# Peptides against a protein of PDB entry 7RZF: the designs that were tried, part 66

Target 1, 358 residues: chain A of PDB entry 7RZF
Amino acid sequence: PFQEEHLKQLYKIVPIKDIRNLYVTFPIPDLQKYYKSNPGHYLGHLIGHEGPGSLLSELKSKGWVNTLVGGQKEGARGFMFFIINVDLTEEGLLHVEDIILHMFQYIQKLRAEGPQEWVFQECKDLNAVAFRFKDKERPRGYTSKIAGILHYYPLEEVLTAEYLLEEFRPDLIEMVLDKLRPENVRVAIVSKSFEGKTDRTEEWYGTQYKQEAIPDEVIKKWQNADLNGKFKLPTKNEFIPTNFEILPLEKEATPYPALIKDTAMSKLWFKQDDKFFLPKACLNFEFFSPFAYVDPLHCNMAYLYLELLKDSLNEYAYAAELAGLSYDLQNTIYGMYLSVKGYNDKQPILLKKIIEKM
Target 2, 358 residues: chain A of PDB entry 7RZF as posed
Amino acid sequence: PFQEEHLKQLYKIVPIKDIRNLYVTFPIPDLQKYYKSNPGHYLGHLIGHEGPGSLLSELKSKGWVNTLVGGQKEGARGFMFFIINVDLTEEGLLHVEDIILHMFQYIQKLRAEGPQEWVFQELKDLNAVAFRFKDKERPRGYTSKIAGILHYYPLEEVLTAEYLLEEFRPDLIEMVLDKLRPENVRVAIVSKSFEGKTDRTEEWYGTQYKQEAIPDEVIKKWQNADLNGKFKLPTKNEFIPTNFEILPLEKEATPYPALIKDTAMSKLWFKQDDKFFLPKANLNFEFFSPFAYVDPLHSNMAYLYLELLKDSLNEYAYAAELAGLSYDLQNTIYGMYLSVKGYNDKQPILLKKIIEKM

## One batch from the design tools (peptide; aimed at target 1 L68 G71 I83)

Design b2_p23_5_s1 (made by RFdiffusion4, then SolubleMPNN; from b2_p23_5, 12 letters changed)
Fold by OpenDDE base, seed 5:
Structure b2_p23_5_s1 (fold): chain B 358 residues (1-358), chain A 23 residues (1-23)
Amino acid sequence: as target 1 above (358 residues)
Amino acid sequence: MFFGPKEKIEELSKEYDKVERIL
């Protein structure tokens, strides 16, 4: 277990790769016994969220962070870590204290709102979908994994324990959230900018680093993190599938796409799934425009249009991805290509959002 | 379990092992 002298530490680490990463880590109790409620999953879902009013959205708006990852990791016996990792811009590397302040402001927002049962229900539903439609794994790898997790779960639950949430435990969410405090923080900054500024070498990999105590004034600034009005809880995820009905195979189903509509303005091909029998679809649209590639100006305008369209869809992209939906937009020499993939049920919602932005 | 882009989670898993030994 970490003693007080191991907390409030800053590590400056020299990477081999040209990367700029920040790791904000918190020692937390071992939560393995609480797998049915999984409070660290709840917090990871919110802290790692990419929607409007998220931690990432604000840090991106500052130009300090490209990506964010949040969640729990197993530690040694009897404890875990909660980790917030961000990919830093060059500017973000200069604003690490302010980035961490924003992390604590978001955590303070989570304290102020309290545990939300609807957020837990979304996590439960997403995990249930992931379990139900889990891809077939290689038997050897799967058996080895199951054998490993038999130490943590009852035999009867070993297949479901990593996926099926059963209990909303606001008390455990608050307990973990109470460990996400500045006095309990361990910070690592990974950057080549620390080359020649380190005084220690890690034994196993030879990684050069420096360890410093975080100044008490900085800890106090983070402890006094106020509510930032830019932070909001995510909205309900409209893309979570609820209908998983698989239509019976048509008697005349062809092994190839059949032309089911032919008009002056559109052709439609359809192929029913005869192999996987999943409640999933792939929608592919090719749009033809005589202007798309007529000259360099039109080509560049078509490119810029799609980049702007993609940017305007970012608010939905993460929620759709969580729900097992994806889209792709590409320029073609003939016009534009759109693909929508994933669970069938909510594809029309995502497609409508795309069309409304076009 | 981590939340965020899958590619970044995979990158984190590979690079964090080095950081974890320092931490």
Scores: peptide ipSAE 0.200, ipTM 0.842, DockQ to the pose 0.691
OpenDDE base, seeds 1, 2, 3, 4: peptide ipSAE 0.057, 0.183, 0.063, 0.207; ipTM 0.696, 0.831, 0.697, 0.845; seeds 1, 2, 4 fail the geometry check

Design b2_p23_5_s2 (made by RFdiffusion4, then SolubleMPNN; from b2_p23_5, 12 letters changed)
Fold by OpenDDE base, seed 5:
Structure b2_p23_5_s2 (fold): chain B 358 residues (1-358), chain A 23 residues (1-23)
Amino acid sequence: as target 1 above (358 residues)
Amino acid sequence: MFFGDKSKIEELSKEYDKVADIL
């Protein structure tokens, strides 16, 4: 366990690659025994969320952060870490204190709203889907993984323990949130801008770094993080599948896509799955326009249109991805291509959202 | 387990392992 002298520390690290990363880490208790409730999964889901009113959405709106990752990681025996990691812009590197303030404002919002059973239920449902439809792993790798986790889980639960949430434990969520405080923080900033400004070298990789204490005034600023009205809990994920029915194979099922609709304006090809037997579909749309590639102006307008369309869909992309849905939009020499893939149940919802933005 | 973009989680996890020896 970290002593008080190991807390409130800032590490300035020189990378080999040209990267700008911020790691905000919190020592937390070992939560392994609470795998049925997994409070760190709940908090990671919210802190790592990319939807409207999320931490990432606000930090992106400031131009400070490109990407955000949040969650728990195993530490040494008897403790874990909760980590918030962001990819920094050049401007974000100058605003690290304010970025971390926004992290504590979001954490304060989570405290103010309290644990939400509906968010836990979404995590439970998503994990149940992931477990039920997990891909076949290589037997050797899978057996080795199972052998490793047999030390942590009952034999009867070893296959399900990493996926199946069973218990809503608001007390444990609050307990972990109580560890996500400025007095318990360890910060690492990774940037080439620290080259020639370091005084230590890491023994294993020769990584150059500087360690310094975070000033008490900065800690106090983070401790007094107010409620930022831009932060909101995510909305309910409308893309979570609930129907997993696999339709019987049609008697006339062809080994190749069959033309099932032919009109002056559209052709529809269909192929039923005869191999995987999953409640998944791939919808592929090719839109033809004689103007798409007629000249450089039209090509650039078609490109800009798809970039704007993708940007307008970002609010749904993350929620869809969590639910095992994805979309792709591409310019073609003939027009545009749209693909929607994943669980078939909620594909019409995602497709409707795309078409409403087009 | 980390949350965010899955493609980014794997990349960030690998870079974190280098930082974790300092932290």
Scores: peptide ipSAE 0.245, ipTM 0.863, DockQ to the pose 0.742
OpenDDE base, seeds 1, 2, 3, 4: peptide ipSAE 0.246, 0.242, 0.091, 0.251; ipTM 0.864, 0.860, 0.800, 0.867; seeds 1, 2, 3, 4 fail the geometry check

Design b2_p23_5_s3 (made by RFdiffusion4, then SolubleMPNN; from b2_p23_5, 11 letters changed)
Fold by OpenDDE base, seed 2:
Structure b2_p23_5_s3 (fold): chain B 358 residues (1-358), chain A 23 residues (1-23)
Amino acid sequence: as target 1 above (358 residues)
Amino acid sequence: MFFGPKEEIEKLSSEYDKVMRIL
């Protein structure tokens, strides 16, 4: 385990690739035995969330971060890391201290709200869906993976242990949150801007780096992280499928889309799935407007309208994606194209939200 | 995004492994 002298460290690392990354890491106990509750996954789900009021949404709004990943990772024997990893913008590289402050503000929000059973239930349901509809892996990779994980899980659970959550353990969530403190932090900043400013070389890869102690003033700033009122827990994900019923193939099912509705204002084609037998659908809509492409002004207005529509839907994009739903919106020379894809159960909900924003 | 099952962790780039060896 890390001693106190190994904590509150900053590593400035020179990458081979042109990348800018921040790793905010916390030594945590080995959580492997708690795989049925997986408190690190719960926290990773929230810290890594991309919806309104998330850490990423705020950091993106400032222009400092492009992407964020949160969660547990294996360390050495007898401990793990909790890691918050972000892709930094050029501006974000100048604001690393403030980025980390926002991370601690979000963590403080999680402490203040306490463990939420409904969030655990969503994680459980999402993982169960992912397990149930998991694609066939390549046999060689799959066998090697199983052989590796047999050291960690009972033989009867080896296939399910990485996916199936069983136990809500608020005590373990709080225990991990208690480790996510400024006094326990180890920070790595990865940027080519540190080239020629390093004093150490890593033995195995020859990676150039500099190690510095984080100033006590900076640690105190992070320890005094307030509740930032911009941070909110996510809303319940209404897109998580619960019905996976596959309807029987109709006797008169055609191998091509059949016209099932023909009116002056709409045509509807339908094709039942005769190949995959998945509880999934693809909805495609083409909207026609004689004004969409009549002149350059109308064309630009139609483009602007679609960009505004997409922006107004961003609040649903991540929740839909997590639930295995996607949508696409495109301008056409005749008007607009909309596609909704994924699990059929909650597609009407997503479609309704799209139409309500139109 | 969150770190998914161990599969997603294995996809973490050679750069991640270098960083994690320093850490």
Scores: peptide ipSAE 0.186, ipTM 0.780, DockQ to the pose 0.293
OpenDDE base, seeds 1, 3, 4, 5: peptide ipSAE 0.177, 0.169, 0.179, 0.169; ipTM 0.778, 0.770, 0.827, 0.826; seed 4 fails the geometry check

Design b2_p23_5_s4 (made by RFdiffusion4, then SolubleMPNN; from b2_p23_5, 12 letters changed)
Fold by OpenDDE base, seed 5:
Structure b2_p23_5_s4 (fold): chain B 358 residues (1-358), chain A 23 residues (1-23)
Amino acid sequence: as target 1 above (358 residues)
Amino acid sequence: MFFGPKEKIEKLSSLYDEVERIL
């Protein structure tokens, strides 16, 4: 367990790879016994969210961060960590203090809003879907994993414990939020810019680093983090599937896609799933344009159009991905290709949003 | 368990294991 002397520390680490990362780590109590409520999952879902008004959305708008990950990690017996990790831009490396301020502003927003039962319910529903439609794993790996987790869960629950949320525990969410404070922080910055500026070497890998105390003025700045009006809780995820009905096989189901519509402007092929029997579909659209590849200008304009379209769809991409939906947009020599994949129930919603942005 | 796209989580977990030895 970390003592007070191990808190409010900054580590400057020299990587082998040319990477820029920030790790903001908080020691938290062991939450293993609370797996049915999983308060660290709730907080990780919100802090790691990529939608409008999220921590990542604001840090991206500043040009400081490319990616963000939040969540709990197991420590040793009797304690865990909550970690916020970001991939830093070159500019973001100069603004680490301000990035961490924004993290505390978002955490302060979570305190001000309090625990939301609807967010817990979305996490519960997402995890239930993930459990119900879990892919087959390699038996050896799966057995070894199950044998490991038998130390943490009852035998009767060992298959479900990592997935099935049962209890909304606002008290535990608040308890974890109370540990996410500047006085409990450990910060690591990973960058080649620290080469030749380190005074310590890690014993096992020879990684060069420097350890410094975070100045009390910086801690106080983070303690006084205001409510940033740009931060908002996510909206309800409209892409979470609720219908899992598998339609019976058609009597004339072919092993290959059948042409079910042929018109001057469109052809439609359909194949029913005869193999997996999952409530999933794959929609593929090929758009033909004689202008898409007629010359270098049109080719580049078609590329720029798709990049702008992808950027404009980014607001939905994360919520769709969480719900097991994905899309892909590609340029072709004939025009463009769109695919929409995942649970079939909410695919029409995602497809509609894509077409409205096109 | 980290939140975000699975591919991002796996990459970050491996990098964190290097940092965690220092932390």
Scores: peptide ipSAE 0.089, ipTM 0.785, DockQ to the pose 0.685
OpenDDE base, seeds 1, 2, 3, 4: peptide ipSAE 0.021, 0.024, 0.025, 0.082; ipTM 0.488, 0.690, 0.701, 0.787; seed 2 fails the geometry check

Design b2_p23_6 (made by RFdiffusion4)
Pose (drawn by RFdiffusion4):
Structure b2_p23_6 (pose): chain A 358 residues (1-358), chain P 23 residues (1-23)
Amino acid sequence: as target 2 above (358 residues)
Amino acid sequence: SAFEEEIYEMATKGLNLPVKTPL
């Protein structure tokens, strides 16, 4: 649907609720026919990746961006999109050309070195382990899902869809990586600061927007010289699991969780798993404080402190959320709250680091 | 119509578009 008359354009949209965002849209051909190599997931794993020396951490370091989501959007049949969607700070709206410049800097940093064998082997291993201990399904919604992808795949791999990968073909990685060029951009800015500046309006919904077609100054400023920032490739993962042993049932087996420790400091509830036999467990905690909800100031500093703790610890723990260990730490009325779940091997390192950062 | 629906989804959904990410 994107003919070249309406390419290289930058719209300005006025919202109703106060948000600020930047959408970078590329068009690409259909890659659902390539469901073995999956080049869109490779570029999605390399673009939208938090951690040391990556696209998001540098935009955090310049104070412009809270978070960004990579990957490719799939639309209808016979055509596909690719999106880099970002949200903005107060002075992140002043430097949009520099943000998209850094996006093509990281794309060119990934075009000078291109394919990687160990990233494909690592991602294939992760999908294989995440498929081998695939948990049980709720019978409603699961049959709708496997009847929702029954149109595309044959009868043998109706289940093993986007789980098992056979081959690493760098040609398709290079092909989809070439289609991401600044002749193929479509920038869209959402900000509430364009209240009285909008000429055009939507008929269907009634929204207002613009046409600021990007002059060639900034296009030929985008693809001209792009060496690097302080970017780097992600490093070897250490949260990949290795212990897949189901520990045996002990003498004191109980059908409900029993109180084992009762002190004036803490109490526990424990139950070995009897039904599922998956090498994974969930640990949860609820810390209490009478000072968490005293007045609005003390009920306000709690969200700020807990949010800055999540800010400063996502850079560390995104590899744990990527390997299958997910944590969550949010506030409650009475006190604050913690819940770490996932594979059975790397809970101590993650929970201990959470405490010592806390 | 698909154009104006896309603009409307951007002004409302924010970072909750159906973009596929790995895993």

Design b2_p23_6_s1 (made by RFdiffusion4, then SolubleMPNN; from b2_p23_6, 8 letters changed)
Fold by OpenDDE base, seed 2:
Parts: C-alpha cells; structure tokens; sequence
Structure b2_p23_6_s1 (fold): chain B 358 residues (1-358), chain A 23 residues (1-23)
C-alpha cells in the first residue's frame, strides 16, 4: 500500500496518443469482503452521476471536462483505489486545481448529506435487473472470467457476487468517504503539453513523466472546500423498471408486424416478441414533414431542431440509460425518426418526456 | 458496470500510469 511519502503527489505524464486526462486517486481499504454492500460502487454511482447538480454537470458547464468516471479499482491483495477520471478540455487542462476543488466540494456535499438508503436501493435494483436479464456471453470468455472470480467469492455466490447487493452499510460508505481527502490524494495529469518537460522515464513502457509534490497551500485549499450550492444529490430514477411480466403470446400472433391502426395521420404496426420473451420493447416512430428536406435551409433547420431537442433531453437521457432505456433521434429525408428501446415498463414515461419537449 | 468497465478499459489502455508501480 502507498505510504505517506507517496501521497500528495502530482504526476505529469506524456501520452503517445493526443489525450488530456486527469486521474484523481485515493488509496482505500480492500472492499472485496464487503461485496454484498459494495460501498465503493455506491460512491462511484454518485460521483460519476451525469444528472443535474452532479459533479460532471458543473464541470461541463464550465467547459473544463467532457466525461467523468468515478469508482473503485482493484489494487493488490489488501488494498484498493478510488479513482475519479475526467477527460479534460484544453481549457480544463489550465484549471486542474479548480477541477479537483470541485471534486472535493462534491465529496463534502456527500459527507453533509450522509449515506442515503434510497440510493443504495436504486443501485441494488439496477444491478438486480442487470443480473436477471444479462445477455449470453461467449462461453470461453465467461468461463475464464468465472474461473478468475472464484478466487474472490464463495462458490455458491460466484455468479451473483458482482451484481447482487444485499446490505446497506452506511458505516462502510462513511469509511470510504473518510479516505477521499486531500491529504490522501494522488493526481496524474496526462497531456502531450508535458513533452520535453519531464525528468523520468517509466521502465517497462518508456512513458515519460515528472513527479512533483503537491504544494501544501493547494492541499489546504482543497481541505477548505466549501459546500458549493450548485451540487445536489440526484433525484430518484423514475425509469427503473419494476414490472417484468411477459405477456402471453396472442393466438393470432403474426411472424410479421401487423397493421393495428390506420388513419389519415398515422399508421401503427405491431409485432409481439415470439422469439426472445424479454420484458423489452422497441418503439419506432417516423414523423413525416414535407418541409424537413425541401431545401438546404429547411434541412439545416431540421438538423438544428434535433440537436436542440437532444440537448433539452440530456437531463433524462442519463437516468433512462442507467435504467436500461435508450432513445435515438435522427433526421430523415422525410422528417424525423425516433426510437425508444429497453424495458417496456418505463418506456411510456421516457416517450412522454420526449414528446413534451418536441 | 459500463462505467467501471470504461474505468477498467481506460486502465487497460496501456498507460501504465506510474501510479501502478507498487513502491
């Protein structure tokens, strides 16, 4: 495990690819024995959240970050890491200390709110859905994976241990949150802008890097992170499916889509699933407009409309995606195409929100 | 899970960050 001399370190790394990444890493205890509560996953879900009032939402609003991932990572036996990774913009590369300040402000918000049982329940439900409707994997890959995880989990639980949460453990969440402090931080900045500014070379891959101590003034700035009023816990995810009933196959079920509605303004085709028997549906809508592609101006206006519509739906997109719902919006030469896919239970909610924004 | 996979894939994208050397 990292000792005190390995903490409060900044690494400036030269990548081979043109990438700009920030890694904020905290050493944490080995959480493997706590897989039934998975406190690192709970914190990863909140820190990595993309909804309104999230860390990512605020950092995107400043133009500093494109993507954010938060979560636990395996180290070696007896220790793990919690890592917050962000894809930096060119502007974000100039604001790394302020990005990390916002990370600590969000972590401070999580401390102030304390562990939330409803968030754990959402994670539990999402993971249970993911387990129950897990796709068939290639046998070779699956067997190799299972053989690996047999070293970490009881034989009876080896299939479920990576998915099924059982116990809400606020004490363990607080224990991990207590490790996410400025005094425990290791920072790595990956950018080509450090080319010719490094003093070390990594032995195995020849990666050029510089190691520096983070100044005590910067550590103190992060330790004094205030509550930023822009940060909020996510709202409850309304898209989490609760009904998984598979309707009986109709006696007259056709192998092809049947026309079930024909009007001057709409045609509706329906096909029941006769093959997969999943609590999922695919809703496809083609909207016709004679104006959508009449000239280059209207074509560009229709494109701009859809981009604005997608932007206006971003608040729902992430929550829907977490729940195994997706939508797609495309311009066509005839007008617009909308697809809504995933668990049929909550598709009407997502569809309604899309139509209300249109 | 996909985010943990992306964290794993970004971590397996051969940036042996010197953070992985157990000193």
Amino acid sequence: as target 1 above (358 residues)
Amino acid sequence: MEEERELHEMATLGLNLPIKTPL
Scores: peptide ipSAE 0.007, ipTM 0.489, DockQ to the pose 0.081
OpenDDE base, seeds 1, 3, 4, 5: peptide ipSAE 0.006, 0.005, 0.000, 0.006; ipTM 0.446, 0.439, 0.403, 0.410; seed 5 fails the geometry check

Design b2_p23_6_s2 (made by RFdiffusion4, then SolubleMPNN; from b2_p23_6, 8 letters changed)
Fold by OpenDDE base, seed 3:
Structure b2_p23_6_s2 (fold): chain B 358 residues (1-358), chain A 23 residues (1-23)
Amino acid sequence: as target 1 above (358 residues)
Amino acid sequence: KEFEEFLHDLATKGLNLPIKTPL
C-alpha cells in the first residue's frame, strides 16, 4: 500500500506515441469482496458520465479534454486504485491543475448529493441486459478469462459475478468517495512536451519521466474545491430496455424485406428476424430531397445541417449508447440517411427525439 | 514491475479502462 510519502506526487512522462493524457489515481481498499454491490462501478459510472452536467461535459466545454474514463483498477491483493483518465487537448495540457480542480468539484458534488439508489438500479439493469444478451466470445479467450476469475469468485457465481449487481451499499460508496481526496492523489501527465525535461528513466521499458511533489498550495486549492453549480447528477436513462419479448415468426415471413406500405410520400419495407431471435431491430430511413445535391451550395448546406443535427443530439447519444441503442446520420446524393439500431423496446423514444430535433 | 507496466501502459496503450461494458 502507498504510504504518505508516495501520495501527492506528480509524474511527467514522455510517451512513445504522440499522446496527451492525464491520470488521476487514488489508492482505495480492495473492493473484490464487494462485487455484488460494486461501489467502484457506481462511482465510475457517474464520474465517467458524458451527459449534461457531467465532468466530461464541462471539461469539453472548456476545450481542455476530448474523452474521460473513470473507474476502479485492480492492484495487488488487498488494494485497488480508482483512476480518472482524460485525453488532453493542447490547451488542456496547460490547465491540468484546473482540470483536477474540476474533478474534485465533481467528487464534492457526489458527496453532497449522497449515494442514489436509482443510479445503482440503472447500473444493475444495464449490467443485467449486458449479461443476458452477451455475445459469444472466442472459446480460448473465454476459458482463460474464466480460469483467472475463479480465483476471485465462487464457482456458482463465476459467470455472473462481473455483471449481476445484488445489493445497494451506500456505506461502501461513501467509503470509496472518502478515499477520493487531494491528500490521497497521484497524478501522471503523459506528453511529448516533457521530452528533454525528465531526470529519470524507468528500468524495464526505458520510459523517461520526472517525479515531483505536488505543492501544498495546490493540494489546498483542491481541498477547498467548491460546489460548482454546473455539475449535476445525470437524469434517469429513459433508453434502458425493460421489454425483451420476441414476437413469433409470421407464417408468411419472407427471407427478404417485403413492401408493407406504399404511398406517394413513403415506402416501408419490413423483414422479421428469422435468424437471431433477439429483442433488437434496425430502423433505416432514407429521406429524399431534390435540393440535397442540386449544386455545391446545397450539398454543403445539407452537410452542415447534419453536423448541427448530430451536435444537437449529443445529449441523448451517450444515454442511448449505454442502453444498447445507436443512431447514425449521413448525407446521401438523394438527401439524408438515418439509422436507429439496438433494443427495439426504446427505439421509438430515441427515434422521436431525433425527429423532434430535425 | 506493476508500476513499470503501468508507466509502459500509460506510454504505449493509454488506459482503456472499460467503463463501457462493451455492449
Scores: peptide ipSAE 0.024, ipTM 0.631, DockQ to the pose 0.491
OpenDDE base, seeds 1, 2, 4, 5: peptide ipSAE 0.023, 0.023, 0.022, 0.023; ipTM 0.642, 0.614, 0.649, 0.630; seed 1 fails the geometry check

Design b2_p23_6_s3 (made by RFdiffusion4, then SolubleMPNN; from b2_p23_6, 6 letters changed)
Fold by OpenDDE base, seed 5:
Structure b2_p23_6_s3 (fold): chain B 358 residues (1-358), chain A 23 residues (1-23)
Amino acid sequence: as target 1 above (358 residues)
Amino acid sequence: KEFEQELHEMATKGLNLPIKTPL
């Protein structure tokens, strides 16, 4: 376990690759026994969220961060870590103190809102879907994984324990949030810009680093993190599937897509799933326009239109991805291609949003 | 050991925190 002397430390690390990363790490109690409530997953879901009003959305709007990951990591026996990791831009490398301030402002927002049972229910539902429709793994890898996790979970629960949430525990969420404080922080910055500026070398791998104490003034600045009005909790994820009914095979089901609609403006092919029997569908749309590729100007306009459309859909992309929905938009020589894939229940909602933005 | 491994993982791989269970 880290003692007080190991907290409020900054590590400047030289990478082998040209990467810029920030790791903000908090020691937390061992939460393994609380796998049925998984408070670290709840907090990781919110802190790592990519939707409007998220930590990532604000840090991206500043041009400081490309990606963000937040969650619990196993430590040694009897303790864990909560880690927030970001990919830094060149500009973000100059604003690390302000990036961490925004992290504490978001954490302060989570304290002010308190634990939300509806967010827990969404995590529960998402994990239940992931468990129920889990893909087949290679038996050797799967058996080895299960044998490893038998040390942590009851035999009866070993298959479900990593997925199925059972208990909303606001007390445990608050307990973990209480550990996410500036006085408990360990910061690591990974950048080639520290080459020739380090004073230590790690013994086993030769990693060059410098260790510094974080100034008390910086710790106080983070302790006084106020509510940033740009931070909001996510909206409810409307893409979470609730209907998993598999329709019976049609008597005339063809092994190939059948033409079920032919009109002057549209053709529709359909193939029922006769092999996998999953509550999933693939919707593919080809839009034809005689103008899409008529000249270089129209081609560039069609490209620009799709890039603007993709940008306008970013608000839904993450929530759809979490719910096992995806979309793809491509220019073709004939016009535009749209694909929507995943659980069929909420595909009409995502498709409607795409078409309303078009 | 654990800290040195953590520094090395940070320098080489990035922390793949298993937040995205691949669906």
Scores: peptide ipSAE 0.033, ipTM 0.580, DockQ to the pose 0.487
OpenDDE base, seeds 1, 2, 3, 4: peptide ipSAE 0.028, 0.028, 0.032, 0.030; ipTM 0.627, 0.630, 0.650, 0.641

Design b2_p23_6_s4 (made by RFdiffusion4, then SolubleMPNN; from b2_p23_6, 8 letters changed)
Fold by OpenDDE base, seed 1:
Structure b2_p23_6_s4 (fold): chain B 358 residues (1-358), chain A 23 residues (1-23)
Amino acid sequence: as target 1 above (358 residues)
Amino acid sequence: KEFERELHDMATLGLNLPIKTPL
């Protein structure tokens, strides 16, 4: 366990690769016994959220961060970590203090709103879907994983314990959230810009680093993190599937797509799944336009249109991805390709949103 | 994203139309 001397520390680390990363780490209690409520997952879901009003959305809007990952990580026996990791831009590397301030502002927003049962329910539903429709793993890897987790879970629950949420525990969410404080922080900045500015070498890998105490003034700035009005809880995820009915295979089902509609403006091909038997579909649309690639100007206009369309869909992309939906938009020599994949139940909702933005 | 989720490769349905749309 980290003692007080290990807290409020800044590590400047020289990577081998040209990467810029920030790790904001908090020591937390061992949450393993709370797997049925998984308060660390609840907080990771919110802190790691990518939708409007999220921490990542604000940090991206400033050009400081490319990606954000939040969540719990196993430590040594008897303690865990909560980690917020971001991929830094060159500009973001100059604004690390402000990035961390925004992290604490978001955490303060979570304190002010308190634990939300509906968010827990979404996590529960998402995890139940992930469990139910989990891909087949390689038997050797899977058995080794299960053998490892048998030390932590009852035998009857060992297959479900990592996925199935059972209990909403606002008290545990608040308990973990109370550990996410500036006085408990450990910061690591990974950048080649620290080359030649380090004074220590890590014993195992020879990683060059510098360790510094975070100034008390900086800690106080983070402690005084106000409510930033840009931060909002996510909206409800409308893409979470609720219907998993698999339609019976038609007697006349062909191994190849059949043409089921032919008109002057559209052809529709259909193939029923005869292999996977999942409540999933793949919708592929090829849009033809004689103008898309008639000349270099139109080609560039068609490209720009798709980039703007993708940008306009970013608000839905993350929520759809969480719910096991994906879309892809590509330029073709004939026009545009759209693909929508994943659970079939909410595909019409995602497709409608895409078409409304087109 | 969450750390736990980055490890889970989303199940790609792997279904593609085997036939190019005939112009």
Scores: peptide ipSAE 0.032, ipTM 0.465, DockQ to the pose 0.030
OpenDDE base, seeds 2, 3, 4, 5: peptide ipSAE 0.030, 0.026, 0.019, 0.029; ipTM 0.482, 0.539, 0.496, 0.617; seed 4 fails the geometry check

